# Designs tried in a protein design run: peptides against a protein of PDB entry 3T7K. Part 35

Target 1, 248 residues: chain A of PDB entry 3T7K
Amino acid sequence: KAEKILARFNELPNYDLKAVCTGCFHDGFNEVDIEILNQLGIKIFDNIKETDKLNCIFAPKILRTEKFLKSLSFEPLKFALKPEFIIDLLKQIHSKKDKLSQININLFDYEINGINESIISKTKLPTKVFERANIRCINLVNDIPGGVDTIGSVLKAHGIEKINVLRSKKCTFEDIIPNDVSKQENGGIFKYVLIVTKASQVKKFTKLINDRDKNETILIVEWNWCVESIFHLNVDFTSKKNVLYQKK

## One batch from the design tools (peptide; aimed at target 1 T22)

Design b2_p19_3_s4 (made by RFdiffusion4, then SolubleMPNN; from b2_p19_3 with N6K P7K I11L)
Fold by OpenDDE base, seed 5:
Structure b2_p19_3_s4 (fold): chain B 248 residues (1-248), chain A 19 residues (1-19)
Amino acid sequence: as target 1 above (248 residues)
Amino acid sequence: DKDYTKKEEELQKEEEVLV
């Protein structure tokens, strides 16, 4: 059916998109529209898998969804597009009135506001944002909003190898893992990195670490510190925003 | 035409879990 619909065009674009959607198209697409999109080089996936080599996200705006945050880890993210791209494309293709010999939809007209070329360019780097920041192993409190699995999955997509979940009420010093990174001469390396939700947790963990490992470096942050780092694809260690405790 | 206009209006109502 898609072939018959597309046969009226003399030339078809190949957009070369492997995409996921977030904050749009929850009901998906019908079989004909999926086939049309596939013939135009647009493949939409339900979930993010590394094997699919995803290069695009559709979203109405910047969102704090798992999919959106993970899309910034694509290798590279080529396009972050508004859903109107697909809508306008399919409208044009299904239109009987337009004696169009060609599809005239430009990807660049549908960019998500706030995802600039600087962000896109950083997705071409050979390393992930937390890898570049020398953050390999983190401690995450179990009472984090969004859940440890979702938050942990986002952090792993961005180069954190090991996530240790701390049972905030019952944890001891022995439950806290070090950030096992080889000392590079030029990088601020924190031996202990923790993501916490409450000031009481800061007091607890700082005491536990300082009483048992007095001279070590500690970074305790809110989840928003990670989110800001992801959205910028850069960790700014000079910023105190969302940093709850720092010991160098 | 009508079906895609409806989809466009629905885009603003579709919410995923924020983290």
Scores: peptide ipSAE 0.255, ipTM 0.719, DockQ to the pose 0.042
OpenDDE base, seeds 1, 2, 3, 4: peptide ipSAE 0.253, 0.251, 0.251, 0.253; ipTM 0.717, 0.715, 0.711, 0.713

Design b2_p19_4 (made by RFdiffusion4)
Pose (drawn by RFdiffusion4):
Structure b2_p19_4 (pose): chain A 234 residues (1-94, 102-181, 189-248), chain P 19 residues (1-19)
Amino acid sequence: KAEKILARFNELPNYDLKAVCTGCFHDGFNEVDIEILNQLGIKIFDNIKETDKLNCIFAPKILRTEKFLKSLSFEPLKFALKPEFIIDLLKQIHQININLFDYEINGINESIISKTKLPTKVFERANIRCINLVNDIPGGVDTIGSVLKAHGIEKINVLRSKKCTFEDIIPNDVIFKYVLIVTKASQVKKFTKLINDRDKNETILIVEWNWCVESIFHLNVDFTSKKNVLYQKK
Amino acid sequence: SESEEEIEKALEEPDNIHE
């Protein structure tokens, strides 16, 4: 059936996209539209799996969804495209000349896309390997944890902030000895006291979640930035 | 400059980590 629709075309382009959509196409399209996209070398997965080697993201803009943040750890991310690409493409299908250049997500330029080819992840480059994360983090630890691991963090230690003792805190073994992601000033006081009591001479970095988000959007951890840094001892 | 502005806009928006 989709072949009949496509039988009218002398030649079909191979867009070679393995993509997820975020902020768009939250189920699929109709079955015909889907089979057409595959015939054009466009495959859209429901969720991100490391072994599908996704290279594309469809989004109306830069978004703070798990999918958009994770797309910045594709190996490599080749395309970050507005949904209008698929829309214009299917509109024409129903010769094919829709291109991959008229549909960039504004704010995601080549300099950033290109960093996804780097042989390291953003937090791996920053020597942030093992972190502690408060249990009450907005988005929940499972999701935030998945995003941070997708960006080079190997160990996520979750702290029940009200209950945890110093012994629960894991060092950042690879440089900051202790890295914590927190929500409340009430947590900064408790953690700096605990660590200063027990490991006075060591280094500490305490940041908000937004510090990690900014680092991902830039694919760079800027240690000279005070933005979203709640406490540091270096 | 334009890319930085768009990133700052995204950072000002509430966290939409879930769909």

Design b2_p19_4_s1 (made by RFdiffusion4, then SolubleMPNN; from b2_p19_4, 6 letters changed)
Fold by OpenDDE base, seed 4:
Structure b2_p19_4_s1 (fold): chain B 248 residues (1-248), chain A 19 residues (1-19)
Amino acid sequence: as target 1 above (248 residues)
Amino acid sequence: SKAEKEIEKALSEPLEIHE
């Protein structure tokens, strides 16, 4: 069926997209449309797997979803596109107007607002954002909205190697892991990095660390600190936004 | 920048991470 539909075109583009969708196409695609998209070099996956070598995200806007955040870790992310790309493409293909010899849809016309070439270019870097920031090991409170697995998965996609989950009410100093990175000549390394949700946790962890490991560097942030860092594909240590406690 | 405004807007939205 797809071949018959596409036979009216003398030339078919190859978009070479391996994509996931977020905030759109919740109902998926019918078999014919999937086959059409496949013939145009567009493969849509349900989940993110490294083996699939994903290079594209479909979303209506910048989102805070797991898929969107992880898409910024693709190697590289080639395109971040609005769902209207697929909608318009399929609409054009299904159009009964015999006069269309070519598909005239440009990917660049469907870029997600706010995901510019500067961001895309950073996905070509050999390192991940938190790797560049010398954040290898973090402590994550167990009551984090979204769950430790999802949050942890996003953080790992962006270069955090070890995630220690803290039971915020029961944890002691011994439960807190250090950020085990070698001192580089240039740049502040925080020995303790924590993602927390409440002011009470800040008070608790700062006390525990300062009482047992005096004068060590501490960074305590909200989840939004991580999200902002991901959106920029850069950690700005000069910003106090979403930083709850910092000791250099 | 326009891009920064979109990022700021996204950051102001609820912390919903699941679809």
Scores: peptide ipSAE 0.422, ipTM 0.926, DockQ to the pose 0.870
OpenDDE base, seeds 1, 2, 3, 5: peptide ipSAE 0.419, 0.420, 0.420, 0.422; ipTM 0.925, 0.925, 0.926, 0.926; seeds 1, 2 fail the geometry check

Design b2_p19_4_s2 (made by RFdiffusion4, then SolubleMPNN; from b2_p19_4, 9 letters changed)
Fold by OpenDDE base, seed 1:
Structure b2_p19_4_s2 (fold): chain B 248 residues (1-248), chain A 19 residues (1-19)
Amino acid sequence: as target 1 above (248 residues)
Amino acid sequence: SEAEKAIEEALSQPLEILE
């Protein structure tokens, strides 16, 4: 049926999209539409797997979902598109009224607001955002909203190699892991990096670290610090936004 | 910039990390 529908077009574009969706298309697509999209070089996946070499995200806007955040780690992310791309495309294809010889849908007209070429270009870099920031090992409190597995997965996608989960009420200094990175000449390395949720945790961890490992560098941030860094694909150490404690 | 506005808007939204 898809072949019959597409037969009316003299030329078919190949969009070459391997995509996931977030915040849209919750009901999925029917079999015919999936086949149509496939013939146009658009393949939609349910989940993110590295083996699929995903290059596209569909979302109505910038979202804080796992899929959206991970999409910024694609190698590269070629397109971040609004769902209207697919909607308009399918609408045009199913339209019997217009004897269209060609599909006239331009991907660039459907870019998600805020994901510009500058962001896209950074996904072509050989390193991940936290790797560039010299953050390899982090401490994550176990009571973080969204859960340590999901949050950890996002962080790993963006270059964090080791995530140490801290039981906030029971942890001691010995439970806190250092950010084991080679000292680079240009500085900007924090020995201890922690993601916390509460002010009480800041007090606890700063005390534990300062009492046992004096004069070391400490960075304690909120989850939003990570999210903002991901959205920009850059860590701005000059910003105090979402930084709860910093000792250089 | 429009990009910064979009980011700030996203940051202001509740954490909906789970789909």
Scores: peptide ipSAE 0.336, ipTM 0.901, DockQ to the pose 0.914
OpenDDE base, seeds 2, 3, 4, 5: peptide ipSAE 0.335, 0.327, 0.333, 0.336; ipTM 0.900, 0.894, 0.899, 0.899

Design b2_p19_4_s3 (made by RFdiffusion4, then SolubleMPNN; from b2_p19_4, 9 letters changed)
Fold by OpenDDE base, seed 1:
Parts: structure tokens; C-alpha cells; sequence
Structure b2_p19_4_s3 (fold): chain B 248 residues (1-248), chain A 19 residues (1-19)
């Protein structure tokens, strides 16, 4: 029983982690270890649900998985930790040799490389990254790797309200939705925002838009533009990286 | 920065969004 194992410790930490895992712990945990973790205030969930108020992600490094990307939308993300935190913790707890009066594992020693305090602090902001960037409605091509549902879910988690899926071969101008945001006094907005996969799509959509709605602002990007924006929790409109077409 | 390097590394990897 977990209680018997933990009884040797005079004080138990409460880590207060509600976490998901990505790129690690594929085999899950045994019942005893889950109970141990629970007693230490560590709850691991299989899936992301808003109702669970998740605040932690376990991953070996920065990943482009759905779970990792969505974890950056947690409110807030308190910790992004390497799986070695759990491994070392359980190892210490199961160790019979060490008459340890307390558990000596510090969360801060297990931070994922690249997820620094600056990024963590941005998860405390009242707005999401794309909301701050004035991107509310986007057009997404239907042939996007990973699928429109998964990609769309990530985008929605980060503040995009409406995702319009375009059938790239059959779509017309009327199928393209505008980014319906009010002009802010000091902020540039793009009327049309599109995520595409191919150069041919850029050519098609630019033509459709420019022929029918001349002089409007257009932003056409790759998925990696979104990913990079999520990783930084900031949209850098000065960067041309992963931007396929831009008209201001 | 180390953060930027880690991000760039992640961006260079194939898209494995599905778990």
C-alpha cells in the first residue's frame, strides 16, 4: 500500500500538480505509484479537459504534440517538467536503503529546457496568444498534416474562435472568411488569415482574394508559424519565418 | 538564448502532433 511506503517519511511535500504527459510514460503507472503520486499532490490525467484545471506538462523536451502545445494554454501553466522528476521521486520513495526523513526532490531542477519563466509568466495573462495578435477567425486548408480537428483544437485553445476549413481544390472566394476583428487604434490586423501547406495554395488564395477584395490585408502562413507563436506565446509580425505571403 | 535554441530544435523536427 502507498500509505505503508510513505509512512517512513515525517513530512510529505504537496506539489499541487495536475498534469498530462507527452513523449513519456507511455506504459502509464501502476496503481501503487499513482496512489503515491496522489498523496504527494501529483495527479496525472490521460487527456486535457478544461474542468481538470491542469497546470503541468511532463515531457522530455519541447515537443510539437497536441498535448504540449495545448499545455501552453493552461491558466496558468505552473510547471513544465522532465519525466525524470517522477522517475527520481518514485525511486527515492521506493528506496529501502535510505532512511530519509523527507523527500528531497525540487521541481525547479527538472524544468524542460526552453520553457523559461518568461514563457510561464505569459500563461498568466488574461488573453491568449492569438487573441493578443488580433487573430480571431482563420482559414485552414483541409489537407493539413495532423488533421483539421487536432490542429483546430490547438488553435482554439490559444484564442482562435472560428476555424473555417477550406477544401483547397474546390474552394472559391466566397468560402474564405474574414478575420472579424475591430480595428484597434494602434494595432495592425489582417483581414484574411490562412494556414496552408503548399505553394500552389498560396497562389490560388492570393489570386482569389486580390481579384475580389482588392487592397485588403492578407496573411498566409505555414503551421510552423503557429507553432512558433505558441512556443513563444507571442506573435512576431516582424518575422518572415514561416510566412508564405503577407500583404499589409 | 537557450530557449530560442530549444524552440528552433523543436521546429526542425517532423510534425508529430498525434500521440
Amino acid sequence: as target 1 above (248 residues)
Amino acid sequence: SEADKAIEEALSEPLEILE
Scores: peptide ipSAE 0.346, ipTM 0.901, DockQ to the pose 0.895
OpenDDE base, seeds 2, 3, 4, 5: peptide ipSAE 0.343, 0.337, 0.345, 0.344; ipTM 0.900, 0.897, 0.900, 0.900; seed 3 fails the geometry check

Design b2_p19_4_s4 (made by RFdiffusion4, then SolubleMPNN; from b2_p19_4, 7 letters changed)
Fold by OpenDDE base, seed 5:
Structure b2_p19_4_s4 (fold): chain B 248 residues (1-248), chain A 19 residues (1-19)
Amino acid sequence: as target 1 above (248 residues)
Amino acid sequence: SSAEKEIEKALSEPLEILE
């Protein structure tokens, strides 16, 4: 059926998109539309797998979803597109009225607001954002909204190698892992990096660390610190935004 | 920048990580 529908076009574009969707197309696509999209070089995946070499995200806007955040770790992210791209494309294809000899839809007309070329270009870098920031090992509190698995997965996608989950009520100093990064010449290395949710956790962890390992560098942040870093694909250590405690 | 405004807007929204 898809072939018959597309046969009316003399030439079909190849968009070469391997995409996931977030905040849109919750009901999915019918079989015919999936086949049409596939013939146009648009493959939509349900989940993010590294082996699929995803290069595109569909979303109505910048979102804080797992898929959106992970899409910024694609190598590279080629396109961040509004769902209207697919909607208009399928609408044009299914339209019987105009003897359209060609599909005339430009990807660039459907860019997600706020995902500009500067952000896209950073996805071509050989390193991940937290790797560049010398954050390899982090401590994550177990009561993090979204769950440690999801949050951890996002962080790993962006270059964090080890995530230590802290049971905030029961943890001791020995449960806190250091950020084991070799001193590189450029950039501040924090020995202890923690993502927390509450002020009480800041007090607890700062006390535990300062009592046992005096004069060490500590960075305690909120999840939004990570999100902002991902959205910019850059860690700004000069910013105090979403930083709960910092000791250099 | 337009990009910064969109980022700020996104940061102000509730965490909907599972979508």
Scores: peptide ipSAE 0.373, ipTM 0.911, DockQ to the pose 0.894
OpenDDE base, seeds 1, 2, 3, 4: peptide ipSAE 0.368, 0.368, 0.363, 0.371; ipTM 0.910, 0.909, 0.907, 0.910

Design b2_p19_5 (made by RFdiffusion4)
Pose (drawn by RFdiffusion4):
Structure b2_p19_5 (pose): chain A 234 residues (1-94, 102-181, 189-248), chain P 19 residues (1-19)
Amino acid sequence: KAEKILARFNELPNYDLKAVCTGCFHDGFNEVDIEILNQLGIKIFDNIKETDKLNCIFAPKILRTEKFLKSLSFEPLKFALKPEFIIDLLKQIHQININLFDYEINGINESIISKTKLPTKVFERANIRCINLVNDIPGGVDTIGSVLKAHGIEKINVLRSKKCTFEDIIPNDVIFKYVLIVTKASQVKKFTKLINDRDKNETILIVEWNWCVESIFHLNVDFTSKKNVLYQKK
Amino acid sequence: EVFENYSDDHENNDNLDDD
């Protein structure tokens, strides 16, 4: 059936996209539209799996979804495209000349896309390997944790902020000895006291979640930035 | 070097965007 639709075309391009959509196409398309996309070398997965080697993301704009943030750890991310690409493509299908250049997500330029080819992850480059994360983090620890691990963090230690003792805090073994991601000023006080009481001469970095998000969007941890840094001892 | 940047009522409530 989709072959009939495509039998009208002398030649079909191979767009060679392995993509997820975020902020769009939340189920699929109709079955015909899906089979057409595969015939054009476009495959859209429901969720991100490391072994599918996704290279593309469809999104209306830069988004803070788990999918968009993780797409910045594709190896490599080749295309970040507005949904209008698929829309214009299917409109024409129903010769093919829709191109991969008229549909960039504004704000995701080549300089950022290219960093996904780097042989390191953003937090791996920043020597942020093992972190502590408060249990009450918005988005929940499982998701935030998945995003941070996708960006080079190996150990996520979750702290029940009200209950945890110093012994629960894991060092950042790879440089900050202790790295914590927190929600409340009430947590900054508790943690700096605990660590300062028990490991006075060591280094500490306490940041908000937004510090991690900015670092991912830039694919760079800027240690000279005070934005979203709640406490540091270096 | 020590740096601090918060108030007694600070709380970060920013979350992920919906899909």

Design b2_p19_5_s1 (made by RFdiffusion4, then SolubleMPNN; from b2_p19_5, 7 letters changed)
Fold by OpenDDE base, seed 4:
Structure b2_p19_5_s1 (fold): chain B 248 residues (1-248), chain A 19 residues (1-19)
Amino acid sequence: as target 1 above (248 residues)
Amino acid sequence: EVFENYTDDYEETSDLDED
């Protein structure tokens, strides 16, 4: 069926997209449309797997979904596109109007607002955002909204190697892991990095660390600190936005 | 140098968006 529909075109583009969708296409695609998209070099996957070498995300806007956040870790993310790309593409293909010799859809017309070339270019870097920030090991409170597994998976996709889950009510100093990074001369290395959800946790962890390991560097942040860092593919240690506690 | 920026009633409500 797809072949008959596409036979009216003299040349078919190969978009070379391996994509996931988030915040769109909840009902999926019919078999014919999937075949059409596949023939155009557009493969849509249900889930993110590293083996699939994903390079594209479809979303209506910047979202705080697991898929969207992880898409910024693609190597590279080539395109972040609005779902209208697929909608218009399929509409053009299914259109009975005049012998369109070619599909005339420019990918650049469908870029997600706020995902610019500067962000896309950073996905070509050999390092991940938190790796560049010298954040390798973090402590994550167990009561984080979204769950430690999902949040942890996003953080790992962005270069955090070890996530230590803290039971906030029962944890001791010995449960807090250091951020074991080699002292690179030029980067503010925090010995303890924590993502917390409550003021009581800030108070608790600062006390535990300061009582046992005086004069060590501490960074306690909100989840939003991570999200903003991911969205910019850069950690800005100067902004102090979403930083709850910092000791240098 | 110590930087602190939170209220005593601070509680994070931000979660992941659902697909």
Scores: peptide ipSAE 0.468, ipTM 0.934, DockQ to the pose 0.899
OpenDDE base, seeds 1, 2, 3, 5: peptide ipSAE 0.468, 0.466, 0.467, 0.468; ipTM 0.934, 0.933, 0.934, 0.934

Design b2_p19_5_s2 (made by RFdiffusion4, then SolubleMPNN; from b2_p19_5, 10 letters changed)
Fold by OpenDDE base, seed 1:
Structure b2_p19_5_s2 (fold): chain B 248 residues (1-248), chain A 19 residues (1-19)
Amino acid sequence: as target 1 above (248 residues)
Amino acid sequence: MEYENYTDDYEDTTDLDED
């Protein structure tokens, strides 16, 4: 059926997209449309798997979903597109009125606002954002909204190797892991990095660390610090935004 | 140098796509 629909076109584009969707297309696509998209080099996956070598995300805007945040870790992310790309594409293909010999849909017209070439270019870097920031081992409180598994998965996608989950009410100093990164000559390395949800946790962890491991560097942030770092594919240590405690 | 900001301004924005 898809072949018959596409037969009216003399030439078919190959978009070469391996994509996931977030915040759109919750009902999926019908079988014919999936086949049409496949013939145009557009493959849509339900979930992110490293083996699929995903290079595209469809979303209406910048979102804070797991899929969107992880898409910025693709190697590379080629395109971040609005769902209107698919909608307009399928609409044009199904249109009987347009004696179009060619599909006239340009990917660049459907870019998500705020995901520019500067962001896309950073996804081609050989390192991940937190790796570049010398953050490889973090402490994460167990009561974080979204859950430690989801948050941890996003962080791992962006270069954090080890996530230590802290039981916020019961943890001791011995439960806190150091960020085991060799001191690079020119980069400030924080020995202890923590993601917390409450001011009480900041007070607790700062006390525990300062009492037992005096004069060490500490970075305590909220989840939004991670999100902003991901959205920019850069950690700005000069910004105090979403930083709850910092000791250099 | 030490910086402290103890605002509890954590908003849960981790909207898992409702599949």
Scores: peptide ipSAE 0.248, ipTM 0.779, DockQ to the pose 0.461
OpenDDE base, seeds 2, 3, 4, 5: peptide ipSAE 0.248, 0.243, 0.246, 0.026; ipTM 0.780, 0.778, 0.754, 0.569; seed 2 fails the geometry check

Design b2_p19_5_s3 (made by RFdiffusion4, then SolubleMPNN; from b2_p19_5, 10 letters changed)
Fold by OpenDDE base, seed 4:
Structure b2_p19_5_s3 (fold): chain B 248 residues (1-248), chain A 19 residues (1-19)
Amino acid sequence: as target 1 above (248 residues)
Amino acid sequence: MEYENYTDDYEETTDLDAD
């Protein structure tokens, strides 16, 4: 069926998209449309796997989904596109208007608002955002919304190597792991990096660390700090936004 | 240098968006 539909076109574009969808196409695609998309070099995956070498995300806008956040770790993310790209493409292909010898859809017309070339270009960097920020090991509270597995997976995709889950009510100083990064002379390296959700946790961890390891550098942030860092593919240590506690 | 910015009643309610 797909071949018959596409036979009317003299040339087919190869978009070379390996994509996931988030916040769109919840009902999926019918078999014919999947075949059509495949013939156009558009492969849509249900889940993110590193082996698939994903390079594209479809979403209506910037979202705080696991898929969207992880898509910014693609190597590279070539395109972040609105679902209208697929919709318009399929509409054009299924259109019986005789005169269309070519598919005329430009990917650049469907870019997600806020994902600009500056962001895309950063996905070509050899390092991940948190790696560049000298954040390798973090402490994550166990009661974080979204769950430690999902949050941890996102953070790992962006260069966090070790995620230590803290049982906030029972943890001691010995449970807190240091961010073991070789002292680079010019980079603000925080010995302790923590993601917390409550004021009580800030107070607790600040006390535990300051009582046992005096004068060490501490960064305690909200999940939103991570999200903003991911969305910008840059950690801005000059910004205090979403920083709960910082000691330099 | 030490910086603190939270209230005593601070509790994050933000979650990941559903797919």
Scores: peptide ipSAE 0.364, ipTM 0.905, DockQ to the pose 0.898
OpenDDE base, seeds 1, 2, 3, 5: peptide ipSAE 0.363, 0.364, 0.363, 0.363; ipTM 0.905, 0.906, 0.905, 0.905

Design b2_p19_5_s4 (made by RFdiffusion4, then SolubleMPNN; from b2_p19_5, 8 letters changed)
Fold by OpenDDE base, seed 1:
Structure b2_p19_5_s4 (fold): chain B 248 residues (1-248), chain A 19 residues (1-19)
Amino acid sequence: as target 1 above (248 residues)
Amino acid sequence: EVYENYTDDYEETSDLDKD
């Protein structure tokens, strides 16, 4: 059926998109439209798997979804596109009007606002954002909104190797893991990195660390610190935004 | 050098957006 619909076009583009959708197309696509998209080199996946070598995200705007945050870890992310790309594409294909010899839809017209070439270019880097920031091991409180598994998965996608989950009410100093990164000469490496949700946790962890491991470097941040770092694909240590406690 | 920036009543309420 898709072949018959596409037969009216003399040339078909190959968009070479391996995509996931977030905040759009919740009802999916009909079988014919999926076949059409596949013939145009557009493959839509339900979930992110590394083996699929995803290179595209469809979303109406920048979102704080797991999929969107992880899409910024694609190697590379080629395109971040609005769903209107698919809508207009399918609309043009299904249109019985003018003998369109060619599909005239440009991907660049459908870029998500705020995901510019500067962001896209950073996804081509051989390292992940937290790897570049010398953050490999973090402590995460167990009561984080969104859950430790989801948050942890996002953080791992962005270069955090080890996530230690802290039971905020019961943890001791011995439960806190150091960020095991070799001191690079010119980089501020924090020995202890923690993501917390409450003031009481800041007070607790700062006390535990300072009492037992004096003079060590500590970074305690909100989840929003991670999100902002992901959205920019850069950790700005000069910014105190979403930093709760920092000891250098 | 120590930097602190939180209130005593600080509680993070931000969650992930739903897909």
Scores: peptide ipSAE 0.482, ipTM 0.936, DockQ to the pose 0.899
OpenDDE base, seeds 2, 3, 4, 5: peptide ipSAE 0.480, 0.482, 0.481, 0.481; ipTM 0.936, 0.936, 0.936, 0.936

Design b2_p19_6 (made by RFdiffusion4)
Pose (drawn by RFdiffusion4):
Structure b2_p19_6 (pose): chain A 234 residues (1-94, 102-181, 189-248), chain P 19 residues (1-19)
Amino acid sequence: KAEKILARFNELPNYDLKAVCTGCFHDGFNEVDIEILNQLGIKIFDNIKETDKLNCIFAPKILRTEKFLKSLSFEPLKFALKPEFIIDLLKQIHQININLFDYEINGINESIISKTKLPTKVFERANIRCINLVNDIPGGVDTIGSVLKAHGIEKINVLRSKKCTFEDIIPNDVIFKYVLIVTKASQVKKFTKLINDRDKNETILIVEWNWCVESIFHLNVDFTSKKNVLYQKK
Amino acid sequence: EELEERVEEDLENVEELPE
C-alpha cells in the first residue's frame, strides 16, 4: 500500500536517520506514513537503546527531556531536526526534494553536534566519574541517573539526605574527591560538615542538577563557572 | 496540518526534567 504511494516516484532518497522524537510524535504516525519513512531510510524508535546507534533527534526546540539530553550522547549525533522535516516530507509524498538542512533546531549548531564525535563523554572529560545524588532530586534518581550515566558517569550513589552518614558517601575515583548533586541548602551544610569532619584536607564539589544540564547542552564542563555551583573546596 | 497540531499539543504536554 505504501509501495503504491511510492510507486509514483522515479527514485527515493535514503535519508539514513535513526531517530527518536521528543516533544513530538508521541505515539507513531499512521501505518502508511511509517512504512513510507522506512522506505526512505528513516526509522523512529520509541526509546533510546545504546545498540541501535541512533544518530538523530526530532524536537521543536532545545528541550530538557531525558531524550533530548541523551541525544547529546549519540555516537555521533548527526542531525537535530525540527519535526517540520517529517511533516514537509510526508506532505510531499502524499520528485522528493525535502532536505536535511532547512530544519535545524535553533541553538544546536555544528560546533556542539561535532563534540558528539569526541572519543570521550562530557563528564568523563571533566574527571567526574563517581557522584552522589540526593534521593529527592526532581525527575527522580532513576532518570537523572540514566542521563548522567549516558554522559560518562560510571557510579551513581544515591543518598537519603536526611539519614546518610559520611560512610555512605562515595569518592569520585578516576580532581574533586567528592562530588554531590543536591537540591537544598540544608543538604550543602550537612554534607560539608560530614566530609570536613572526616576528610578535612580533601576536595569537594557540590552542584545543582542545572549544573549538569548546562554542561550537557554545552558538551563541556566549565569549572570556572560559578553558576549552579553551591560549594567547592579545591 | 494535523501533524502540526499534534506537534503543538505534544510540546505543551511534554515532560521535561525540572530544575

